# Designs tried in a protein design run: peptides against a protein of PDB entry 7UQJ. Part 272

Target 1, 160 residues: chain A of PDB entry 7UQJ
Amino acid sequence: PELYQNFNITPPRGVLFHGPPGTGKTLMARALAASCSSDERKITFFMRKGADILSKWVGEAERQLRLLFEEAKKHQPSIIFFDEIDGLAPVRSSKQEQIHASIVSTLLALMDGMDNRGQVIVIGATNRPDAVDPALRRPGRFDREFYFPLPDVKARFKIL

## One batch from the design tools (peptide; made by RFdiffusion4, then SolubleMPNN)

Design b2_p25_6_s2
Fold by OpenDDE base, seed 5:
Structure b2_p25_6_s2 (fold): chain B 160 residues (1-160), chain C 160 residues (1-160), chain D 160 residues (1-160), chain A 25 residues (1-25)
Amino acid sequence: as target 1 above (160 residues)
Amino acid sequence: as target 1 above (160 residues)
Amino acid sequence: as target 1 above (160 residues)
Amino acid sequence: KEEEKEREEEKEKSEKLRRYLEIEE
């Protein structure tokens, strides 16, 4: 947050955290939420998993996404964190492709509608950035990507 | 591993990382694997998700668990990290309960057999420690637990 | 970064990551750097260790700090990450206290001068926040702090 | 005891943060 202000970088609507599993993507997202919170300005952190979204029927998944974004707007400033957003990736079954396409389309529309949504940030985390629909990775959506490298041994000496 | 050797602490057979999602459980597991690795002694890090184990047929899930533990022993020192070990939790269907019971039984037997397995550490991560079968949380299995708290608010203010 | 812009939070000049070793401080700093980088706007990540700074003669340490901040400004947007910033802590010898005082004074002056330094963020990581000179922790310097909790001590005891 | 105390302080900080973030799961 501060970094982008300091860097005069227009915040993207969405941020993709990617990297090997267990590189702290979700921790970072939570840390991001808390760091942008103050005593006066609490950030509400909403979390969903991609698989949990995809496990729902199309209409209910879409409804839940809409509700999530409405609640995020209601409780702004807020972060919506989609863990395992690659879990929204197309599963090879035609029915699952349709469900996926609908859910992704809804998410796209919700992200595109964020201009009018005030202080809502969307974070997607994935181990497979290439499994994330390219439409989600376009400008105005998850247009910034964060690589979470494995902690290298030296980074680990610092972490430990 | 190095820490246990350095501290003369007998490594537990299993460690349960628990805490809210996005508290760095998986990151820590990887960070622990890499810190215990030296240029002379690399720790092999095996990772599986509970859901991925459960998605297999009982016999194949069991076979894959056995193979995983054999490979971990072959590549010792090693860490087996089960992410979302609560994904091995019994789902309410009787058939799923039987599948779960068999997989959990296999995991228990594999963990109990670790005394003869050299330098293999098992880490389970969960958001729901109470959803983890109590048998897995007994001495000689996941007998030590780590709560991953959410990063502190002030701590987050500074990081982000 | 985005979050602070979205939340209209004035970025601090400096952020202190603190917490036990192994808590992901360095990983987080790298992840933050990577996250604020786009294809169009790469953030340059400068890393130094406190001990490496202190290992230099006072004048050379100061010169290297100045050069680091100049390079960071030249390559803005940039992050300067001081790992083990507690390694700049005064060691009890009077000569080391003088060296420390000079280096800390230089760092303070450099951080105070960041208003004119554009898009440079400073992150300090320490295992000992109380060993960090209180002057560094004042508003306009490392005025925001991040506690990286240990993964629960039992978790660390189990992972390591 | 100090490690336990640090752990309790960390848990308390974490709980405060959780409450602060209003984490909806």
Scores: peptide ipSAE 0.000, ipTM 0.382, DockQ to the pose 0.041; fails the geometry check

Design b2_p25_6_s3
Fold by OpenDDE base, seed 3:
Structure b2_p25_6_s3 (fold): chain B 160 residues (1-160), chain C 160 residues (1-160), chain D 160 residues (1-160), chain A 25 residues (1-25)
Amino acid sequence: as target 1 above (160 residues)
Amino acid sequence: as target 1 above (160 residues)
Amino acid sequence: as target 1 above (160 residues)
Amino acid sequence: EEEQEEREREREESEKRRLELKIEF
């Protein structure tokens, strides 16, 4: 079955998980990866942190994104999870315009370059959906958005 | 009882927790620390992030590792948890060869210098076991590896 | 109802979550944010990492802290969560004295400047409460401390 | 009631894992 069948949703290229910090976005992304993985069908899960792409890969962020998408395509079915994607793809109007604009452009191109039949899902997690470049939130990119409401406290008291 | 009896395993010096990001590696390391801690017997848990050791302790990383192992030995029973250990101990073939080689050599020496009767367990967590220097994965070092599979979605759907 | 009524505690300005790494400090902070959020009353959750404030905002850390507290005040009820607050507010006796002293002074002033009637809670999470500047742990600042013990393994096996 | 408590527990577990993971990065 296609990766998308496991979501019971029309195949999104990108899913934006948004909500307050700690609402389980990164957790859900990993759960989706896990539940979509059977013994017969392992999903490859690629995680990148938006800030890491900008900070660790200064001058190579574009190349690293390309490599990531190539690896994800090579290891289908796969999930690319961008944690803190607002750090990767800030709204273009932010003063550090040039570096961010280039990375955003690359990510846009990579998401647009995904085959609709490709078993690669991109999940972006953010605490600030409005800080994500609106170009990423368009159809064919992060066109599905899931709000992660804050979990009830009672949930957490049982873990303490 | 020895720390190792709480694991129901032959006493490893080092355990490599590997698996996709968010499979609970850091969680498990902390759970092991917790479950091995009783009211009567507190395990001291030392956490370091591989990237932090390299970035924050530039030129002192070796000393900080030595101090960490000395503190862990002093506060037995103890767990040293290296999160993102692939950041600390990248494969020696990476272009920033000199600094990484020195830190890896220090970590190797520290793990080799652990007494088999010492109540210090070293846990390394990585998303990329193959990016960890193979020298760390040898017997007497990180000689136990636990794969953390991605957890089932059903476990997470109840979280939404 | 005031944000503080949701805690069933006397209104703290600041809560220090301390405990071993991975004991759920950051989790609890987000749960508290979540549980205090109803459909009728959304809590705004501001998360900052202590190391990020020092590293990303070199020369602007004070301004960024001020902006953060202003935003939190503007978006009441709100939680400011400082993850790894020992990275933000190290004990003043550490050799990198000047930059840290300034940031600590700013954070002290911001916490002291909070109205007791303000629906802003500051949560600091640390693995090292003793590495947090004692000035932050005084009444009217982080005057409530919660120890996060390491969770029982049984709790975590259900998560795996 | 039991279903709500179960959803609450799972939500809590989800957030704990997420935050532990956020300390990893």
Scores: peptide ipSAE 0.000, ipTM 0.202, DockQ to the pose 0.029; fails the geometry check
Fold by OpenDDE base, seed 4:
Structure b2_p25_6_s3 (fold): chain B 160 residues (1-160), chain C 160 residues (1-160), chain D 160 residues (1-160), chain A 25 residues (1-25)
Amino acid sequence: as target 1 above (160 residues)
Amino acid sequence: as target 1 above (160 residues)
Amino acid sequence: as target 1 above (160 residues)
Amino acid sequence: EEEQEEREREREESEKRRLELKIEF
């Protein structure tokens, strides 16, 4: 968060962390939150798992998303981290269309409704960026993407 | 890896990474693997998600565990990382007893069957250490546990 | 920690975590510390930022490094983590030569003075491994390096 | 013939699964 202010860079509304399982996406989001919190300016970190929002709150997922964004706005500066966001907003597949479509539409509206002055950053993590609804990956939503390479590939890139 | 050599501590066969979601358990396991690999001595990293072994391989989970440990032994030095291990080996609850009991028993036998000379380390990650079968948390299995506190709590523990 | 014992690998005195900003180097170091601490044997984690040692302690940076290593040795097993270590030990550039040379020389001496029996691991994190004084990257100091690729390069390498 | 094709598919799926699941550092 602080980096974007210091660099006079408009902070993305949403950042997509994508990469293999266990590459540290969830951890990085938490570390970003912790590293951006000073004693004077604490960042509130909200975390949800995409599949948990869908499974725990069947029929209330939309309300839970609204409450999450409202709480994040109330406690700004804040980070909302969605782990496994492909589980919350899968690519619109025909078989579960309506429930997923409502959740996706709610998340889209919540991300679009964030004023540029809002000190709320949304981070989504996924192992499957192509399984995330493309509507979420557009400008004003998850408009910045960050891949997370396997450590093995890190070892290979260090050898080159 | 290095710390236990310097500490003259017998390396555990299994390490349980536990702590709140997004504290970096999965990333840590990968970075441990990367940090143990040199250009001369590469560590092979195997990763499985507990729930994926149970869900993808209904009736084959035991075989998949055996194959995983066999491959890890074949490619030693190696790390086996189980993410969400509470999903693979939940506390023995009465309602799904037989299938879970077979998977747990297989994992126990595989961990017990690792020779002390085996260059295979097993890392389990969970958000719910109390949801992991206590039999896995015994000496010779996941006998070392590491708490991954929230970064906010890390800031507090760093101040103390 | 454990892996190096099982692998009969001499633990490095220092490990360099390098890679682009936001790749999780700092968080990985913290999680390594957490993952090496058992209930019976807690690892003490010391963290310093390279630029903070230089900026907060102009003329005392050498003393602060000595105190840090002394405290780490007193509280062993321990990890010393230097975040942004290129800010502490930049490549010897002509314009700030003497102050930086003294800090670098002190850090070199402290790393060299660690007995192989010392249960102190030093982790340095940098976004610019080539900006770290090469003397620190030699055997017996930061002799193991780990690349932390961007969390944008991580998703691409999984697809290949 | 069918048993050989099924064994080759199982080998290719096993190799794909090995490629997905085996990460050499």
Scores: peptide ipSAE 0.000, ipTM 0.214, DockQ to the pose 0.081; fails the geometry check
Fold by OpenDDE base, seed 1:
Structure b2_p25_6_s3 (fold): chain B 160 residues (1-160), chain C 160 residues (1-160), chain D 160 residues (1-160), chain A 25 residues (1-25)
Amino acid sequence: as target 1 above (160 residues)
Amino acid sequence: as target 1 above (160 residues)
Amino acid sequence: as target 1 above (160 residues)
Amino acid sequence: EEEQEEREREREESEKRRLELKIEF
């Protein structure tokens, strides 16, 4: 938020962190949250796991998403981090279509409803960007994507 | 491996990465794997998720662990990374005791059976180190623990 | 420090984080600093930028390095993080040779003078590991190297 | 009663998890 404000950059509504598991997507998200926090301006970081939203909140996932976004808006500047977002909004596979479609639709609406003035950044992390509904990967949503490669091999054990 | 060899340090059999979710445990593990690899000496990195071993291999989890350790030994120097290891070897809660006890026992035996000469490092990552069976956290097993904090905001600001 | 002490591992004197810009080197260094901090044992994190040491302290850079290491030793356990360390210790290019050679020599001496008992870890971050004086990349110095790959560039630009 | 207590515990655990997953920087 602050960084984007300082540069008059339209803050991305959504940022997709993708790459192999354990490439530090979640770390980077937390660390971005921390780096955007100042003594004067604390960022609130909300973390949710995509699979947890589906499994724990069967029939209430939409409401939980709404509440999450409201809470994030209330505590702005804030970051909403969806870990394993592909678990929340899988590409429409026929058998789970209606429930997933509703959750995806809700998330889309929530992201679209984030006024550009909202100091809320949504970060989605996935190992499978292609398993994320393409509708989420459109401009005004997760229109920004970070690949997190495997940290290259040669140069990390020299360190420990 | 190489690092510990270069320092004539007995390579830890097991390293426990613990700390809040998204602190880069898996990243660090991959990055460690990566860094021990040179052009001359590639490290093979094996990743397994604890919950996957339990859920996918009901009744075969022990065999899969054995195969994993054999494969790791065959492809040494290697790293076995257990993500969410607390899911593989939860603290013995009474109701799931027998299957978990057998898997834990197998993992213990496999770790104990790693000759100190084995260029196999086992890294377990968890958000809940206290949910990992204490028997795994003993010398000769995961006797080495890395805490991955949230890049603490308070600490971060003193660091800038 | 603590981790290495707890494991009777000779703490690496120096750790080189390298990889493309924005890969989270600084982030990881901060995260590691925070990770090694407990409520009982706070790690002091010192950050310096290589270029700043050269530019701000023309003729005093050596003294500033000494003071930094003394301060880090005084506040151990500590981490000294050199961001853009290639700016501090460039490979000897002919025109800046004497001043750079003296600074590099001082840094070498400081790293060599860190008794294995010192709970001081030095982390250098660079985008150009080959621009770091090879003398710094020797055992007992930055003998340990972490590559931080680009989270793939194409995806990165979608996020920022 | 037990189902309500279980739902309250799940809510408290959910709130606790919500709090644990809320990091104020």
Scores: peptide ipSAE 0.022, ipTM 0.384, DockQ to the pose 0.069; fails the geometry check

Design b2_p25_6_s3
Fold by OpenDDE base, seed 5:
Structure b2_p25_6_s3 (fold): chain B 160 residues (1-160), chain C 160 residues (1-160), chain D 160 residues (1-160), chain A 25 residues (1-25)
Amino acid sequence: as target 1 above (160 residues)
Amino acid sequence: as target 1 above (160 residues)
Amino acid sequence: as target 1 above (160 residues)
Amino acid sequence: EEEQEEREREREESEKRRLELKIEF
């Protein structure tokens, strides 16, 4: 939160964390959620896996997304973290077009429907940003991207 | 490696990282791999997802595991990181017993066959340690477990 | 950045990332820098090691800090990341009081001199938050602290 | 010894913050 206020950056509706697996995308999202919360203003962190939404909620993925965004809006300020968002909203390939299209469309609509005054941030994490529908990576959606590089061996020696 | 050498701790054959999603299990595995690598002694980090081994290598999962362990042994010192190991070796439920049983048996045999002199460490990460076959959690396999708790909200407020 | 705007949180002048080595503090700082950067508004990420500032710039550490903050201010929005900040600003112990006192005093003054409107965020990473001068951890400085937990100590002892 | 104590302290602090980081949802 404070970083963006300092930077006079319009708060994104969505942030894409991308990078090699195990680069701490999910840890970062959790750390961000936690850092934005104070004793007075706790941030509610909602976490879902993209694949879990597709697999556990076959036919309800859209409803579950709506409920998630409603719940996040109810518990403002909130972070919605989609881990493996490439599993939730893969680039539309021809053979699975309809179901993925509806989920992507729902997520797009939910992100577009986030009032700029809403205290809901969406974080998507992926190992494959190119596997995420480009429509999600547009301004007003996941318009900010974080590359999580592999910790440089030297940076890791710095971390250790 | 260096921490265990520093602590005179017999390197475990396997480590289970468990905890809520997004607690940095995968990041930590990579950070550990990097920290154990020096300019002189780089640790080779092999990463696989449990679900990917099952889905991409249908009928070859056992062979792929063997190849992975052989490759890790060839590139010693090495870390084999199984992300979402609950996807690779779920608790034997009746309906999928045979295929999962063979993969689990192969992984067990590979972990048991890791000579204590081998500089190969296996890290399994899961959000559901109870969904991992108890046979994998026994001494000589994933006999050490790390709980990755969610970042404390206060610690998170400290970051943001 | 955007998280803080969304949460109406007063942007910290400084964030302390603390935690064991290899927990991804540096990775996190880089990831934060990357996510705050867009194609339109790239965040300039300045990285220094505390020990490097002391060792490479003997007698110039204060000047180098000033230059770093000036450069960061010039390249707003910016992140200054001090890795191993405990090496830069150790708790004043009696025997090295004067040189460390001046560096700490310079860093304090630089952090205090950051106008709340300045788009410069300072991230300090340490493995030893208690080794960081308490004056740096006060409100208006590194008043936000992130704990980067080790993977469960048993898992680290397993991995290493 | 000091480097070990320092790493141990760093570990304990990391564990403490890690425990703090444990929000069960």
Scores: peptide ipSAE 0.000, ipTM 0.355, DockQ to the pose 0.031; fails the geometry check

Design b2_p25_6_s4
Fold by OpenDDE base, seed 3:
Structure b2_p25_6_s4 (fold): chain B 160 residues (1-160), chain C 160 residues (1-160), chain D 160 residues (1-160), chain A 25 residues (1-25)
Amino acid sequence: as target 1 above (160 residues)
Amino acid sequence: as target 1 above (160 residues)
Amino acid sequence: as target 1 above (160 residues)
Amino acid sequence: SEEAAERAREREESEKLRLERIIEE
């Protein structure tokens, strides 16, 4: 948040946190949300899980995304965090292509429809950046990507 | 605890998290504590700072360590996290050798006294693994070490 | 960084990361430093531990703080991260009041002396926000506070 | 939602207090 203002960089509409599970993507998103809220200006943090939007809202996922973005816009400044965004916007797999395509199309439109003046940041987290539709990774969407490295694989293998 | 139990792996008595400051050692320890806790099986997380045990408990540090391990044993499954363990068990420096030696000896005995069946994991975090008494790094103590790399500057550079 | 630009908010001179130990405050500060640096624009990350400034620089702490801020200013854009800032600027305790008061006064003056156009962000991390001198939490200093939650168990399960 | 963030904060304050008590005990 503050670093980009100091750098006079136009904030992206969306940020993709990618990396292996357990690398702190969700933690970082929450900490960024916390990290942007002061006593004077609380940032509203919306969290949604990609797969939950698909599973809970079969046939309403597009509406729920619209409502989420409207609510985030209403509660500006805000962060929308999509955990497991690859579950929301998978690269087209054959049998479920149509439903996923509509949801992805809706998310693309919502991200494109965010005014650059809007105080809404979208953060997507995924373990599989290659499973995220490339259209989401284009400029004006998740155009900034953040790799969360595994804490050293040897460190992980002994902890797990 | 739960990670190792879930994996049917004999939990190490101790795990050393080492790496530069702010690599997430303490975060990982807490993340492990709650990742290991389920609704069915809460893991009790004890945190102590090495230097605080020395400074707060001048003359009682050994007793406080014993009480900590007893309490951790009582609240199994549990994690004892020693942050800045190099502050608790420094390699013998000349002027304070006796006090540090007694505390280290107590910690060694407590770690050695943990039954392999005990659901107590000890995690030590340090920025200076070479400042930790080598006796603590032996089998049955902090016998597993985890390097926390700096989030790669490049991975970092992408995160903002 | 980007969040603050979108919000058209003057970036605070300082940000206080507070929360239980191991909630990723230091990791976040590091990830923010890293995140704000691109291949085109490297952010210089300065890290100091509050207690280390007191202990290593007895009688020179004020000078070391001045040098740190000068060096950060020279290497703009930069982040100064004070880990355990409650160790640097504790609320006045009776017996050591004078030394701590001078260091706090110096830090206040340095933070107040930062031009709003300066590309220096100060991040303080503490587990004890109430142990930080209230003067540091005023506007133009650590005027933005970020609570680092214990990663909720459910948030953790998705991260691993 | 805000409610999820608030519940997260409450759970964390509770866990913080629990950790602080375990630290103090």
Scores: peptide ipSAE 0.000, ipTM 0.280, DockQ to the pose 0.051
Fold by OpenDDE base, seed 4:
Structure b2_p25_6_s4 (fold): chain B 160 residues (1-160), chain C 160 residues (1-160), chain D 160 residues (1-160), chain A 25 residues (1-25)
Amino acid sequence: as target 1 above (160 residues)
Amino acid sequence: as target 1 above (160 residues)
Amino acid sequence: as target 1 above (160 residues)
Amino acid sequence: SEEAAERAREREESEKLRLERIIEE
């Protein structure tokens, strides 16, 4: 509620940040976390990478996702930030596709299982929004999308 | 020369951007590239990830690194940005350690082989500066380090 | 009113984002626009660069500023974001100083002419807050300032 | 809308910077 009121948005369960590499998606997610965090009300910020979910959590990825959402719920208000969420996308090996499908299915279920009254926001960042599983981009999941364009060429000339 | 003068830095061959995830390292590298790029003098920006060097270039990583540096030299003035350069770090498998050692050795040789008069800057970004091979952090390589700390909480509370 | 309530700020007519290059000022302005924009209530985001006001609008800059504020008022709630607002600052040529003075005077008048009950926020971003005309930084104009530091260590431990 | 025109410019700038990126696949 209040975390969503702080965003003045009809509470999306998830927000997709998309745009070219180095457009500051991760920086923005951290900025939002800290801007919503007061001295009176700290927001807990959880960060994971899509590729790390596949590689570091081999055989435990689903469990680690569940634990992450449980901790986010325990430490409300909280933000779960998935950097490079398109890194959950299937690699062309059949074994990786099955592992991906299981992990994505777990993430879908966890996002759907979020109580709409909870103070947990999920932010996904990607350079390839079209490589994110369309099921994750549906209403009640990553149902809001924010485009992060490349900084204009002229802005750059004044930084030096 | 002029590219390094634009950075107001005694010409490092490489610059290490380090700090927590989402502190804007990649954004800063792009901002620097573009700020040095004038309408009269465009800077070519090359970007690679440390993990992609290991995964996408299996068996050709050394060749691809050489080609990258050759292209950067051909398209001077240029920036080579290595995101997640700690992803070149050896994973605990002996075979991956050997592959890593060869790739890192190639990168070391390429950085050492850069003519100090060239207009090629190498920027490495990492969340784990201590996981970057110490040989890469020596003078004439990534010999300048810029810390990207987390944006202060107090600055954000005043924005909302 | 509501747009300012959405920012949890006593309604400033303008907000100055200042800090080193690549600290995410432009990104924050976009995030605020997007976070305040719901499916039920879209915020219109207008963006201009200080240098573009001088270069693209030669002889028409004052008119373009007036049109921008009129459109922002027409499409309430709205944000006008001036990136590199210090780029309105005079370069040492007498002719540019006169053009700058006229443009700045127009911006001052437009900011002063905003009804405090309007749902138009003006955000200025700069790397050089001291290069922004002091008249723009007075109450009723860019009267709130948000520092975007190069991120600090202490913020890490409080967000995590 | 200016937001749509900005998104279009942002896409065009993104495309220009994609074109300036020799991303060798």
Scores: peptide ipSAE 0.000, ipTM 0.206, DockQ to the pose 0.063
Fold by OpenDDE base, seed 2:
Structure b2_p25_6_s4 (fold): chain B 160 residues (1-160), chain C 160 residues (1-160), chain D 160 residues (1-160), chain A 25 residues (1-25)
Amino acid sequence: as target 1 above (160 residues)
Amino acid sequence: as target 1 above (160 residues)
Amino acid sequence: as target 1 above (160 residues)
Amino acid sequence: SEEAAERAREREESEKLRLERIIEE
């Protein structure tokens, strides 16, 4: 409730920050976490890199996601920030390795299992929104998208 | 001293962040405040919106500015961030209300009254640098300007 | 000259932006590029991700680095920004593949070959400064380091 | 359409401004 009011977003279970690399997605997520934190109400910020979950936790990535969501729930109000979420949840294809399919399915279930009354916001950041499984972009998951554009190279070249 | 060393700017009394809306000026100011903070040396960050000082404190805006600078001095090292500073210090014109002229004059005096040995940085952010009183952009005031360009809309579409 | 004056840093050939992920390193580099640009003086901003140079240009990474520095020199004043530079120039170890050693050596030579009169600034960003080859952190290379801390959650509460 | 892309940009700028304001509020 208040966390979503502070985000001035109607409570999505997740928000997708998409845009070119270095557009400040991660920085914005951190700034939002900071701004929503008060002396009375500390927001716990959990950050994970999508590719790191796959590479570091081969066979345990599902468990690590569950633990992350449990910790986030325990430390409410909280933000779970997935940097490079396209690395965690690539588009489902017939060529998708079983391990990735399982992780995507686990993340979907965790997103769906979040009570809308929870004070957990999930922010996914990606440079490639089209590389994210469309199932994650459905209502009740990452149903809000914020495009973080590159700084205008043409405006740069007039200002540069 | 150290605050200015951490900014790697020769101590300006003020820095103007200018550029289109949504270019990350406020976020950068917060990131700089955070970056200049260490465990040993916390920087106090004071944020005020220029238009809010005019609207909320009719007749008291000068006093509020003085109090802000006194608090910033008391809590050194500190950053005073004026968001939308063009709202606080619009260009002096024959059409400008006496109240705005008084606020601008007070801000000028406060900027001039800062000892260069003080650990107070003033950051002004604006979308319209040409709407800021040129007197604020003089040496010893906002004598450094950082342009925050718009995101390249065309580079956006190639990177998406 | 002016580019370095605008940075108010004694002209390092390179600046290392280090700190946790999402601390605004890339955004700062872009903001600095933008701020040093004027209508009269366009700073060309070159951005490369360290890991991308290794992955996309296996066997050509050296040539791509040379071309990048030549382009930057041709388009002076310019900033070369290496995002995740630890991915491009990992610490030299006995386990390091020859290709990485060659890339590091090429980058070292390119940094050393920059005339101090050149209007090319090299900014490296990393989350892991200790993972960057110490040879790159020597005088005349990345001899200045800027720590971009996480906005300390405790400092956030004093800053917010 | 260019108009849909422009409206999407205006919405994104408005939402980004809103996010920035939320960081400020």
Scores: peptide ipSAE 0.000, ipTM 0.203, DockQ to the pose 0.053

